# Peptides against a protein of PDB entry 9GMZ: the designs that were tried, part 295

Target 1, 343 residues: chain A of PDB entry 9GMZ
Amino acid sequence: TGFPLELLTRPATERLAYFENYTVAHPRLKEVYEILMRTIAEPAGASFIFVYGASGVGKTTLRLRVEQKLTELALPKLESDRARVPVVGIEAIAPESRYFNWKEYYTRALITLEEPLIDHKFDYGVRGISRDNFGKINVESKVVAPALRRALENALIHRHPDVFFVDEAQHFGKVASGYKLQDQLDCLKSLANMTGILHCLLGTYELLTFRNLSGQLSRRSVDIHFRRYCADSPEDVQAFKSVLLTFQQHLPLAETPNLVDHWEYFYERTLGCIGTLKDWLKRVLSDALDREATTITLKDLQKRALSVAQCQKMFKEIQEGERQLSETEADVQNLRSALGLGA

## One batch from the design tools (peptide; made by RFdiffusion4, then SolubleMPNN)

Design b2_p28_2_s1
Fold by OpenDDE base, seed 5:
Structure b2_p28_2_s1 (fold): chain B 343 residues (1-343), chain A 28 residues (1-28)
Amino acid sequence: as target 1 above (343 residues)
Amino acid sequence: DEWRKRREEEKERYAKLVAETPFETSLR
């Protein structure tokens, strides 16, 4: 089924918003979604979930869909338990400085926990944290990171979310000279242990470094690899073509563009990453709507495509991540062989 | 062997998802 034809008579803003909100249920996204939902429901003593994959593979889309589903499932209970939040999701910000800003992280997490359904001003017991008349948290500049951490711990215990999401979590790896990445991981581990809240870190293949640093975390973590589609797999190529077919049917234009016939060009400029593909098509759709165009042409696609140089850089980063995973798998086989276990 | 088996099971699960999942649906 394509887009609702009534959209063709609607404003450009509504037509664009339809496409932005549309999510293709492609096989890799569905697989990772099902694993993640199952792990959140039955963590089996895990304190962490690591979701790693290429930039633009669709990790943010995955997070938002899980947040939506957890919220939907919690709605009947939220009427009786107004203190509970079903899920907390934040995006880690790339520090302007060479070190991760924990103060900003804790502040953003606290602000996100202030859902408008909270009638009761929970006092976090920290001087310099206040709520305005609208329930919005205000954090004074004088409040130090350890105080904000205690406030966040108390808030997480009180609200008891099913999971705490951190998107773009590779930014925790940006440590100042003299600090160890291990210290950042120990800080996160301590927060999860003190609150009893399951943490899900989503990010690039740089998250693999976090997993390898702590043999203790490996016992209390679940790993989820969100793979891209690979051109060397006939099944992956067919899945990628099917995604293109679905997108062309859901572009709210008078004439359906032929995207599938250009699948190799789309693959070349997205590396099999569906998030990158969707963002490209959003930009092209926006340009087409601004011109009141009836369809999208190859020239319109070329104007908004990533450059070959950008794709080469992204591909190198993907290959390095995929290599590290393959080496880790080989190391497990070598360890089993060395233990006298069949590989 | 057990890791190969897990990889084969993952591939089979993926192949099943490709066959069973309509691409035309939105995840809600």
Scores: peptide ipSAE 0.007, ipTM 0.348, DockQ to the pose 0.543; fails the geometry check
Fold by OpenDDE base, seed 4:
Structure b2_p28_2_s1 (fold): chain B 343 residues (1-343), chain A 28 residues (1-28)
Amino acid sequence: as target 1 above (343 residues)
Amino acid sequence: DEWRKRREEEKERYAKLVAETPFETSLR
C-alpha cells in the first residue's frame, strides 16, 4: 500500500510532512528495534545500552520509534501512575569548547522531562529550578552543574522512565583529553547507578571509544551494532532495493518515480545508510512539491545528492568503525580459542 | 484541580506523539 491518495489534493506542507513522518521498517532497523525493545524490557542488570553505527544509518529514527512505542505502552497507565514518564530522550550537543557542558546537558534533560507539577510538593531539591504555570521547567542561570545533577537525579528517580536516551552520544568523546573522557563516563555511570535508570547512548562508531575506555561499563552494558547495508552482500542489496521500492510508493507524487532502477546510484551516494537515503529523498520531494512536479527524475536526484567527496569522507569513517568492530570480534574469538572455548 | 488538568494535557501530548509518527512494518 502506498501513500494515501487524498494527499495529492493537500497542500505541499502536508505532503512533505507525510513523507517526513513515514518510516520504512527495513530489516536492520527492525532487528535493532527488537533487540533494543527487548533489552529495555529486560536489562538483566545492565545500566547502559550502546547503539553505534554509521552516520545516517537511522539511529535517530530508531530512538524516535522506541520512544513512540514506550509512550504507547505507558498511555493506559498514566492515570494510575501519576509520576511516570515513559521515556526521556535528548540529543547531546557538540561542545563549542574542549570541555563538555554538563550544565547544559542537565538543563536539557530536565527540560525534556517536562514534569507536569505532580503534587505541588515535588521539589527538585534545588533552589532556582521552578515550573511555570504550564508545568515547564525553568532553570535560573545561578544554578550550578552539581545542583542540576542532583535535580536530574531526583527527577529521574521520581519519574522512573523506562530508558534515558542520549542521541549523538559521540559528542561526549569530543573532549581534549582521555582523562576528561573517563570522567565523563564515570559521571554518566554514576547518574545511571544513582537513579537506577537505564541509559541508552546512540552514536557513531566514535562511541566505541567509550566501550573501550571502561572495562566496568562493558560489564554493565549491552552493545547493539546498527549496521548499514553492504553491497557485497546479495541479501543486503536486495533489502536496499526493497527500501527504495517502499520509498517510491510513499512519495506523495501523482506519478510514482522509479527509484529501484537507480539503486546503484542511490547506494553510491548513501553508502547503504537508509537515514541518508530518506534525507536525500526528502530534499528532492521538497523541490518537486515547490515546482508542482508530478514525479521525480534522475536530474532532480542529482541536484540534491551528496558529493562524491562527502561520500568518500563518510565511507572512510565507516570503514574505520567497521574495522575496529571486526578487530574486537576477532579479539573475542582469539580469547575464546585461548580459553579452550571452541570458536 | 490543576494537577488533573496538567495530567490530561500530558496524556494528550503523548497521544498526539503516538498518532503523528506511524511505524509501518512494510517489509514483511
Scores: peptide ipSAE 0.022, ipTM 0.436, DockQ to the pose 0.086
Fold by OpenDDE base, seed 2:
Structure b2_p28_2_s1 (fold): chain B 343 residues (1-343), chain A 28 residues (1-28)
Amino acid sequence: as target 1 above (343 residues)
Amino acid sequence: DEWRKRREEEKERYAKLVAETPFETSLR
């Protein structure tokens, strides 16, 4: 079933919003979604979930869909427990310095936890944290990171989310020394342990460096690889073509564009990353709607495509990540062989 | 062998998902 035909009579803003909100349930997304949902439901003593994959593979879409589902599943319980939050999601900010700004991280997490439905009476026990007249948390400049951490710990314990999401979590790794990276991991581990809240870190393949630094985290973590589609796999090519077919049916245009016939060009400029593909199509759709165009042409696609240089850079980053995973797998096989275990 | 097996199981699960995924699925 394509887009609702009634959209053709609606304003460009509604047509664009439809496509923006539309999510293709492609095979890799479904697989990772099912694994993630199952792991959140039954963490089996895990304190961390690592979701890693290429930039633009669709990690944010995955997070959003899981957050939506966890919220849906929690709705019956939220009627009885108004303090409960189903899920908390934040984005880690890239550090401006050699140090990760934990004060900012804790502040953002606290602000995100403070949905307006929370009873105005919860005191985090920290002087200099207040609510404004709109129920928004205000953190005074004098409040130090350890106090904000305690406030976040108390908030997480009280609200008891099923999972705490940290998107762009590779930004924790952008610290000048391995020692500081370990300290950050220990900080996150301590937060998870103190609160009893499962943490899910989503990010690029740079998260592998984070995962490999702590043998202790490896014992308490579940890894989920969100793979791109690979052109060397006939199954992946078929899945990618299927995604293109679905998108062409859900572009709210009078004439269905033929995206599938251009699959190689779409693959060249997205590297098999569906998020990148969707963002490209959003830009092209926006342009088409602005022109009141009946369809999308190859020229329209070319106008909004990523440059070859951008694709080459992205591909290099992907190849390095995929290489690191392959080396890790080889190292495990070598270790098993050395232990006299079958590969 | 176990990692190869896991990769094969992952490929089989993926192949199954590809086969079971209608061309038009919105995660609603």
Scores: peptide ipSAE 0.013, ipTM 0.365, DockQ to the pose 0.528; fails the geometry check
Fold by OpenDDE base, seed 3:
Structure b2_p28_2_s1 (fold): chain B 343 residues (1-343), chain A 28 residues (1-28)
Amino acid sequence: as target 1 above (343 residues)
Amino acid sequence: DEWRKRREEEKERYAKLVAETPFETSLR
């Protein structure tokens, strides 16, 4: 089924919003979604979930779909439990300095936990944290990181989300020294242990470096690799073409563009990353709507494509991440063989 | 009364969030 034909008579803003909100349930997204939902439901003593993959693979789409589903499942319980939030999601910010700003992290997490203003009377027991008349949390500049941590621990315990999402979690690894990176991991581990809340860290392959530094986190973590589609796999190529077919049917234009015939060009400029593809098509759709165009042409696509230099850089980062994972898998096999466990 | 109203508004917000994002399986 394509887009609702009624959209062709609607404003450009509504037509663009339709496409922005549209999600293709492609095989890799569905697989990772099912694994993640199952792991959240039954963490089996895990404190962390690591979701890693290429930039633009669709991690944000995955997060939003899981947040939606957890919210749906929690709705009946929110009538009886007024303090509960189904899920908390934040984005980690890249440090401007050689050090991660924990004060800012805790502040943002607290603000996010209070968006559902269910209980405006909850006291976090920390001086300098207040609520305004609109229920928004205000954190005074004098409040130190250890106090904000205690407030966050209390908030997470009180609100008891099913999971705490941290997007762009590779930014935890962007510190000046390996010792400080270990301290950051220990800090996150302590937060998860103190609250009993499952943490899901989503990020690029740089997240693997962060994960591998803590042998203790690895024992209490579940790994989920969100793979891109690979051109050397016939099944992956077919899945990628099916995504293009679905997108061309859901572009709210008078004439359906033929995206599938250009699949190689789409693959070249997205590296098999569906998020990158969607963002590209969104930009092209916006331009087409601004011109009141009936369709999208190859020239329109070329105008908004990532440059070859950008694609080459992204591809090198992907190859390095995929290599590190392959080496880790080989190391596990070698370890099993050395232990006398059959391969 | 204000608390009931806020709970209903929150329920409506969550219900809307669930309804607004169709998850369509890609046609094989």
Scores: peptide ipSAE 0.026, ipTM 0.593, DockQ to the pose 0.086; fails the geometry check

Design b2_p28_2_s2
Fold by OpenDDE base, seed 3:
Structure b2_p28_2_s2 (fold): chain B 343 residues (1-343), chain A 28 residues (1-28)
Amino acid sequence: as target 1 above (343 residues)
Amino acid sequence: SAWRREQEERRRRYAEMVADTPFETSLR
């Protein structure tokens, strides 16, 4: 079924918001969602989940859907367990320097975890952390990273979320030296161990470099590869066309645009990444609504497409990540063969 | 009490978060 036809009489802002909130449950998203939900429910001694894939594949959409489901499952218990936060989700910030800003990370995590309306307000045991008159956490600039860490550890233990999500987690790897990267891994490992909270790091293929540096994290981590759709796979092409068909039915326009007939152009400019596709269609829909247009044309698509140069850069980054994974799989097979274990 | 109203409002916000994003789990 398409969009609610009543939207055609509604303001442009409401029509755009409908499409923004709409999520196509495409095969790769469903697969990764099911794996992630099962892993969160039964971590089997894992302290980390790594979700990696191309930029714009839909990792943020995956996170938001899991957060929604964990919240839904927690709703009946929130009456009895008033201290609980179902899930915590933050986005890691790119460091302005060659050093990751742990102070900012802990501050953002603490602010997100300590929602204004939560019951059982506690003293963090740290001077310079308070709640304002609206119940929001305020962290004074004088509070140092070790103190913020202790406050976050206490808050995570007290609020006991099912998972702590960190989106754009490749930013942990953006440090000048391998030694500092190991220290960051040990810091995250220690936080997970001290709190008993499962951490899920979502990021680009750059997250693999971070994951591979700690043989100890690898033993306590679950890996989830969120693959893009590949044009060399007939099944992936069919799935991508099906996504285009679904999006064209859910664009709140008077005339349904034919996106499917342009599938090759959509693939060329998205590299099979559904998040990139949705963002592109959102921009084009916004332009169409601003003009009170009845449909979307190829010219409208071309105006908001990523440049060929942008796509070429993104494709090189994807190919390098996919290559690293293929080499790792080959190394596992070679190790098994060398151990006399059947492949 | 003011406290009960805050807990009801908190629950309402979580319920809205659950309702606002249709996740069509059926690819038909």
Scores: peptide ipSAE 0.347, ipTM 0.808, DockQ to the pose 0.069
Fold by OpenDDE base, seed 1:
Parts: sequence; structure tokens; C-alpha cells
Structure b2_p28_2_s2 (fold): chain B 343 residues (1-343), chain A 28 residues (1-28)
Amino acid sequence: as target 1 above (343 residues)
Amino acid sequence: SAWRREQEERRRRYAEMVADTPFETSLR
């Protein structure tokens, strides 16, 4: 089944919005989705979930789909448990300085968690935190990070979400020294312990640095690797071609473009990352709609492709992350051998 | 009451969030 044909008579804005909201349920996304949903339902004493993978693999799409599902499951209970927030998801901001801005993090988390229309509004015990006339949280500039932390801890306890998502979580690692990285981990660990709320950190392979620094987090964390599609795997190539076919059918254009015949070029410029592919097709679709074009050509694709230099940089970052995981597997074998366990 | 309307609107917004994005498995 393709896009609804009635979209061809609709404004360009509606046609673009359809494609933006469309999600291909590709094999890797389904696999990671099922693992993540199961882990949230049965954390088995875990306080953290780490979801790591290449930039543009689709981690934000995964988060949004899990948030949607957790909301769906909570809908029947919202009438009886009016204080509950089903799930909270934020994106970590890259610091302008060499230090992560905890004040900004706590402010954004509190604003996201404390919905304007939520019932059972409570006093945070912090002067300078209020609600505006629309019920949105307002934080005065004078409020210090420790006070915002206490407000967020209280809010998380009262709202009891199933999980707290932090997207782009590698930004916690943007610190001037390794010692400050440990302090960030201890801060996150303390927040999870004080609230009893499961935290899910989504990010690039830079999250592996976090995972390795805390032996205590290691006992209380679940790791989920969101893999890209690899061109050396016939199964992965077939899955990638199937994704191209699905996108081809869901581009709201009068003439269906042949994307599948160009699969090698799409792979070259996305490195098997479906998020990168979707973002590319979105840009090309926007250009086609602006021109009132009937289809997309190879020349239209080439105009919005990542440069070879950008792809080479992204590929080096992927190779370094995949190498670190392979070294960890070798370290497990070495540890087993040293313990007198069979390989 | 104003409060009931706020709770109904909150429920509507969550229902819209759930409905808006088909997670269709077209890989049949």
C-alpha cells in the first residue's frame, strides 16, 4: 500500500507533513523497539538503559515510537491516575562551553514533565519556579541548579513516568576532563536512585565512554546496540532495498520515482543509516513540491546528497564506534579465559 | 467546569499523539 492518492490534490504542506510523519518499520528498528519495550516493562533492577548507534541510524524515531506506545498503554488509566505522566523525553543540548549546563537540563526536563494541563499541581518548595497564565512552567534566572534538581526529583516522584528519555545523551560527555565525566555519571545515577525512575540514554557511540567509566552503572544498566545496515551482509542489503521501496511508495508525487535502482548511491550517501536516508528524501521532496514536480530525478537527489567528505567523516566515526564494540567482545573472551571459563 | 475542559483537552492531545503516526510494517 502506498500513500493516499487524495494527497496529490492537497497543498504541498500537507504532502510534506504526510512524509515527515511516515515511519518505515524496518527490521533493525523493530528489533530495538521490542528489546526497549520489554526492558522498560521488566527492568529487573536496572536504573539505566543505554541505546547507542551511528548518527542518523534512527534513535529519535525509536524514542518517539516508544513514547507513543507508552502513552497508548497509559490512556485507559489517565482518568483514575490524573497525576501520572506516562513518559518524559528530552534532548540534551550541546554545551556552548566545555561544561554541560545542568541548570538548562533540569529546566528543560521540568518544563517537559510538568504539562500545562496536568492535574494535582504541587508546590516545588523553590522560590522562582511558577506557572504562567497558560500553565507552563517558568523558571526565574536566579534559581540555582541544586534547587532545580530538587524540584525535578519531586516532580519525577509525583508524576512517576515509566521511563525518562534523554536523546543526544553523548552531550553529557562534552566535558573538559575525564574526572568531570565521572561527576556527570554520579549525578545521573543519584537522580535515578533518588526518584526510582528508569533512565534511558540514547546517543552516538560516544555513550560507550560513559558505559565504561562506571562499574556500578554496569551492574544496573542494559545496553542496546542500534546497528546500521551493512553492505557486506546480503540480508542487510535486502532490508535496505526494502526500505527504499517503501519510501518510494510513500512519496506523495504523481509519478513514483525509482529509488531502488539507485540503492548503491543511497547506501554510499547514508552509510546504511535510515534516519539519514529519510532526512535526505524529505529535503528532496520539499524541493520537488516547491517546483510542483511530478517526480524526483537522480539530479534532484544529487543536489541534496551529503558530500563525499561528510560521508567519509561520518564513516570514520562509525568505524571507531564499531571497533570499540569489537574490542569489548574480545575483552569478554579474554576475561572468560582468565577466569578458567571456556571461550 | 474549566477543570473538566482542561482534562478533556489533555486526553484529546494524548489521543492525537497516539493516532497521528502509523507505525506500519509494510515489509509484508
Scores: peptide ipSAE 0.372, ipTM 0.831, DockQ to the pose 0.086
Fold by OpenDDE base, seed 5:
Structure b2_p28_2_s2 (fold): chain B 343 residues (1-343), chain A 28 residues (1-28)
Amino acid sequence: as target 1 above (343 residues)
Amino acid sequence: SAWRREQEERRRRYAEMVADTPFETSLR
């Protein structure tokens, strides 16, 4: 089924919002979604989940869909357990400075967790944290990072979310000179241990550096690789074409554009990353709606495509990440062989 | 009470968040 035809008579803003909110349940997204949902339901003593994959593969879409599902499942219980927050999700910001800002992280996490309409009677035990007249958390500039951490720990314990999501988590890797990335991981590990809350870090292949740093984290973590579609796999090519067909049917335009016939060009400029594809189509749709166009042309696509140079850079970063994973798989096989376990 | 209205509004906001994004498996 395509888009609701009634959208053709609706404002451009509503037509664009429909496409923005539309999610294609492509095979890789569904696979990772099912693994992630199962892991959240049955952590088996894990304190961390790492979700890594190419930029634009769809990690944020995955997070938002899981947050939605966890909220749906919790909704009937929220009437009886008014202190509960079903799920908390934040995006880690790239620091302007050479080091990760923990004060900002704790502040954003606390603001996100402590919703304006949640029961306001919870005392954080920290002077300079208050609620405004709208119930929004206000943190005074004088409040130091250790105090914000204690407030967040108490809030996480009291609100007991099923998982704490951190998107763009590769930004934790930005450490000041003289600090170790290990210290950042130990900070996260201690937060998870002190609260008993499962943490899910989503990010690029730079998260693989976190996996290698601590043999203790590896014992208490679940790793999920969100793969792109590869052109060397006939099944992946078919899945990618099916995604194009689906987007073609869900673009709220008077004339259905032929995206599938241009699948190679779409693959060249997205590297098999469905998030990159959706963002591209969103930009092109916005331009078409602004012009009151009936359809999208190849020229419209070309105008908003990533440059070849951008794609080459992104592809090099992907290849390095995929290489590191393949080496790790080979190392496991070599270890098994060395242990006398048949490969 | 003002508190009851806040709890009803909170529930409504969660319900809206659940409704907004159909996960259509159009790959059938």
Scores: peptide ipSAE 0.359, ipTM 0.814, DockQ to the pose 0.102; fails the geometry check
Fold by OpenDDE base, seed 2:
Structure b2_p28_2_s2 (fold): chain B 343 residues (1-343), chain A 28 residues (1-28)
Amino acid sequence: as target 1 above (343 residues)
Amino acid sequence: SAWRREQEERRRRYAEMVADTPFETSLR
């Protein structure tokens, strides 16, 4: 089924919002969603989940869908367990310095965990953390990072979310030394252990550096690779074309654009990343709605496409990540062969 | 009570968060 035809009579803002909120349940998203939901339900002693993949592959969409589903599943229990928050998600900020800002991280996490309408309000046990009349947390500038950590530990224990999401988690790795990266991983590991809350880190292939540096994290982590669609796979090409077909049916325009006929151009400018594709189509749709256009043309697409230089940069980053994974898989196979374990 | 209204409002907000994004699996 396409978009509701009634949208054609609705304001441009509502038409754009429909497309923005629309999510294509493409094969890779479904696969990763199912793995992630299963892992959250049955972590089997894991303290961490790593979800890595290309920029624009759809990691944020995955997170939001999992957050939605966990909230849905928790709704019946929220009547009896009034202290519970079903799920918490934050975005990690890129450090301005060679050091990750843990104070800001803890503050943002605390703010995100505070639900104004939650009945069971607890004291954080930290001077300079208060709630306003609307239940919003205020953190005074004098509060130090170790105190904010204790407050977050207490908050996570009391709210007991099924998972703690950290999006853009590669920003933990933007530290100048391997030692500092290990200290950050140990800090996160300690937080997960102290709270008993499963942590899910979503990010780019830069998260693979965490895998290589901590042989101890590998024992308590589940790794999920959110792959892009590859043009060298006929199945992936078919899936990508099916996504284009679905998007063209859900663009709230009077005339359905033929996106599928331009699949190679869409692939060239998205590298098989569905998030990048959606963002591109959103920009083009916005331009079309502003002009009261009946359809989208190739010229409209070209106007909002990523440059070839941007695509080349993104492709190099993808190739490096895919190479590192392939080398790791080859190393595992070589190790198995060397151990006399058949392939 | 004021408390019941607050819990109903809490429930409504969570229900809205769940309703906002149709996950239509129209890959048939």
Scores: peptide ipSAE 0.332, ipTM 0.814, DockQ to the pose 0.069

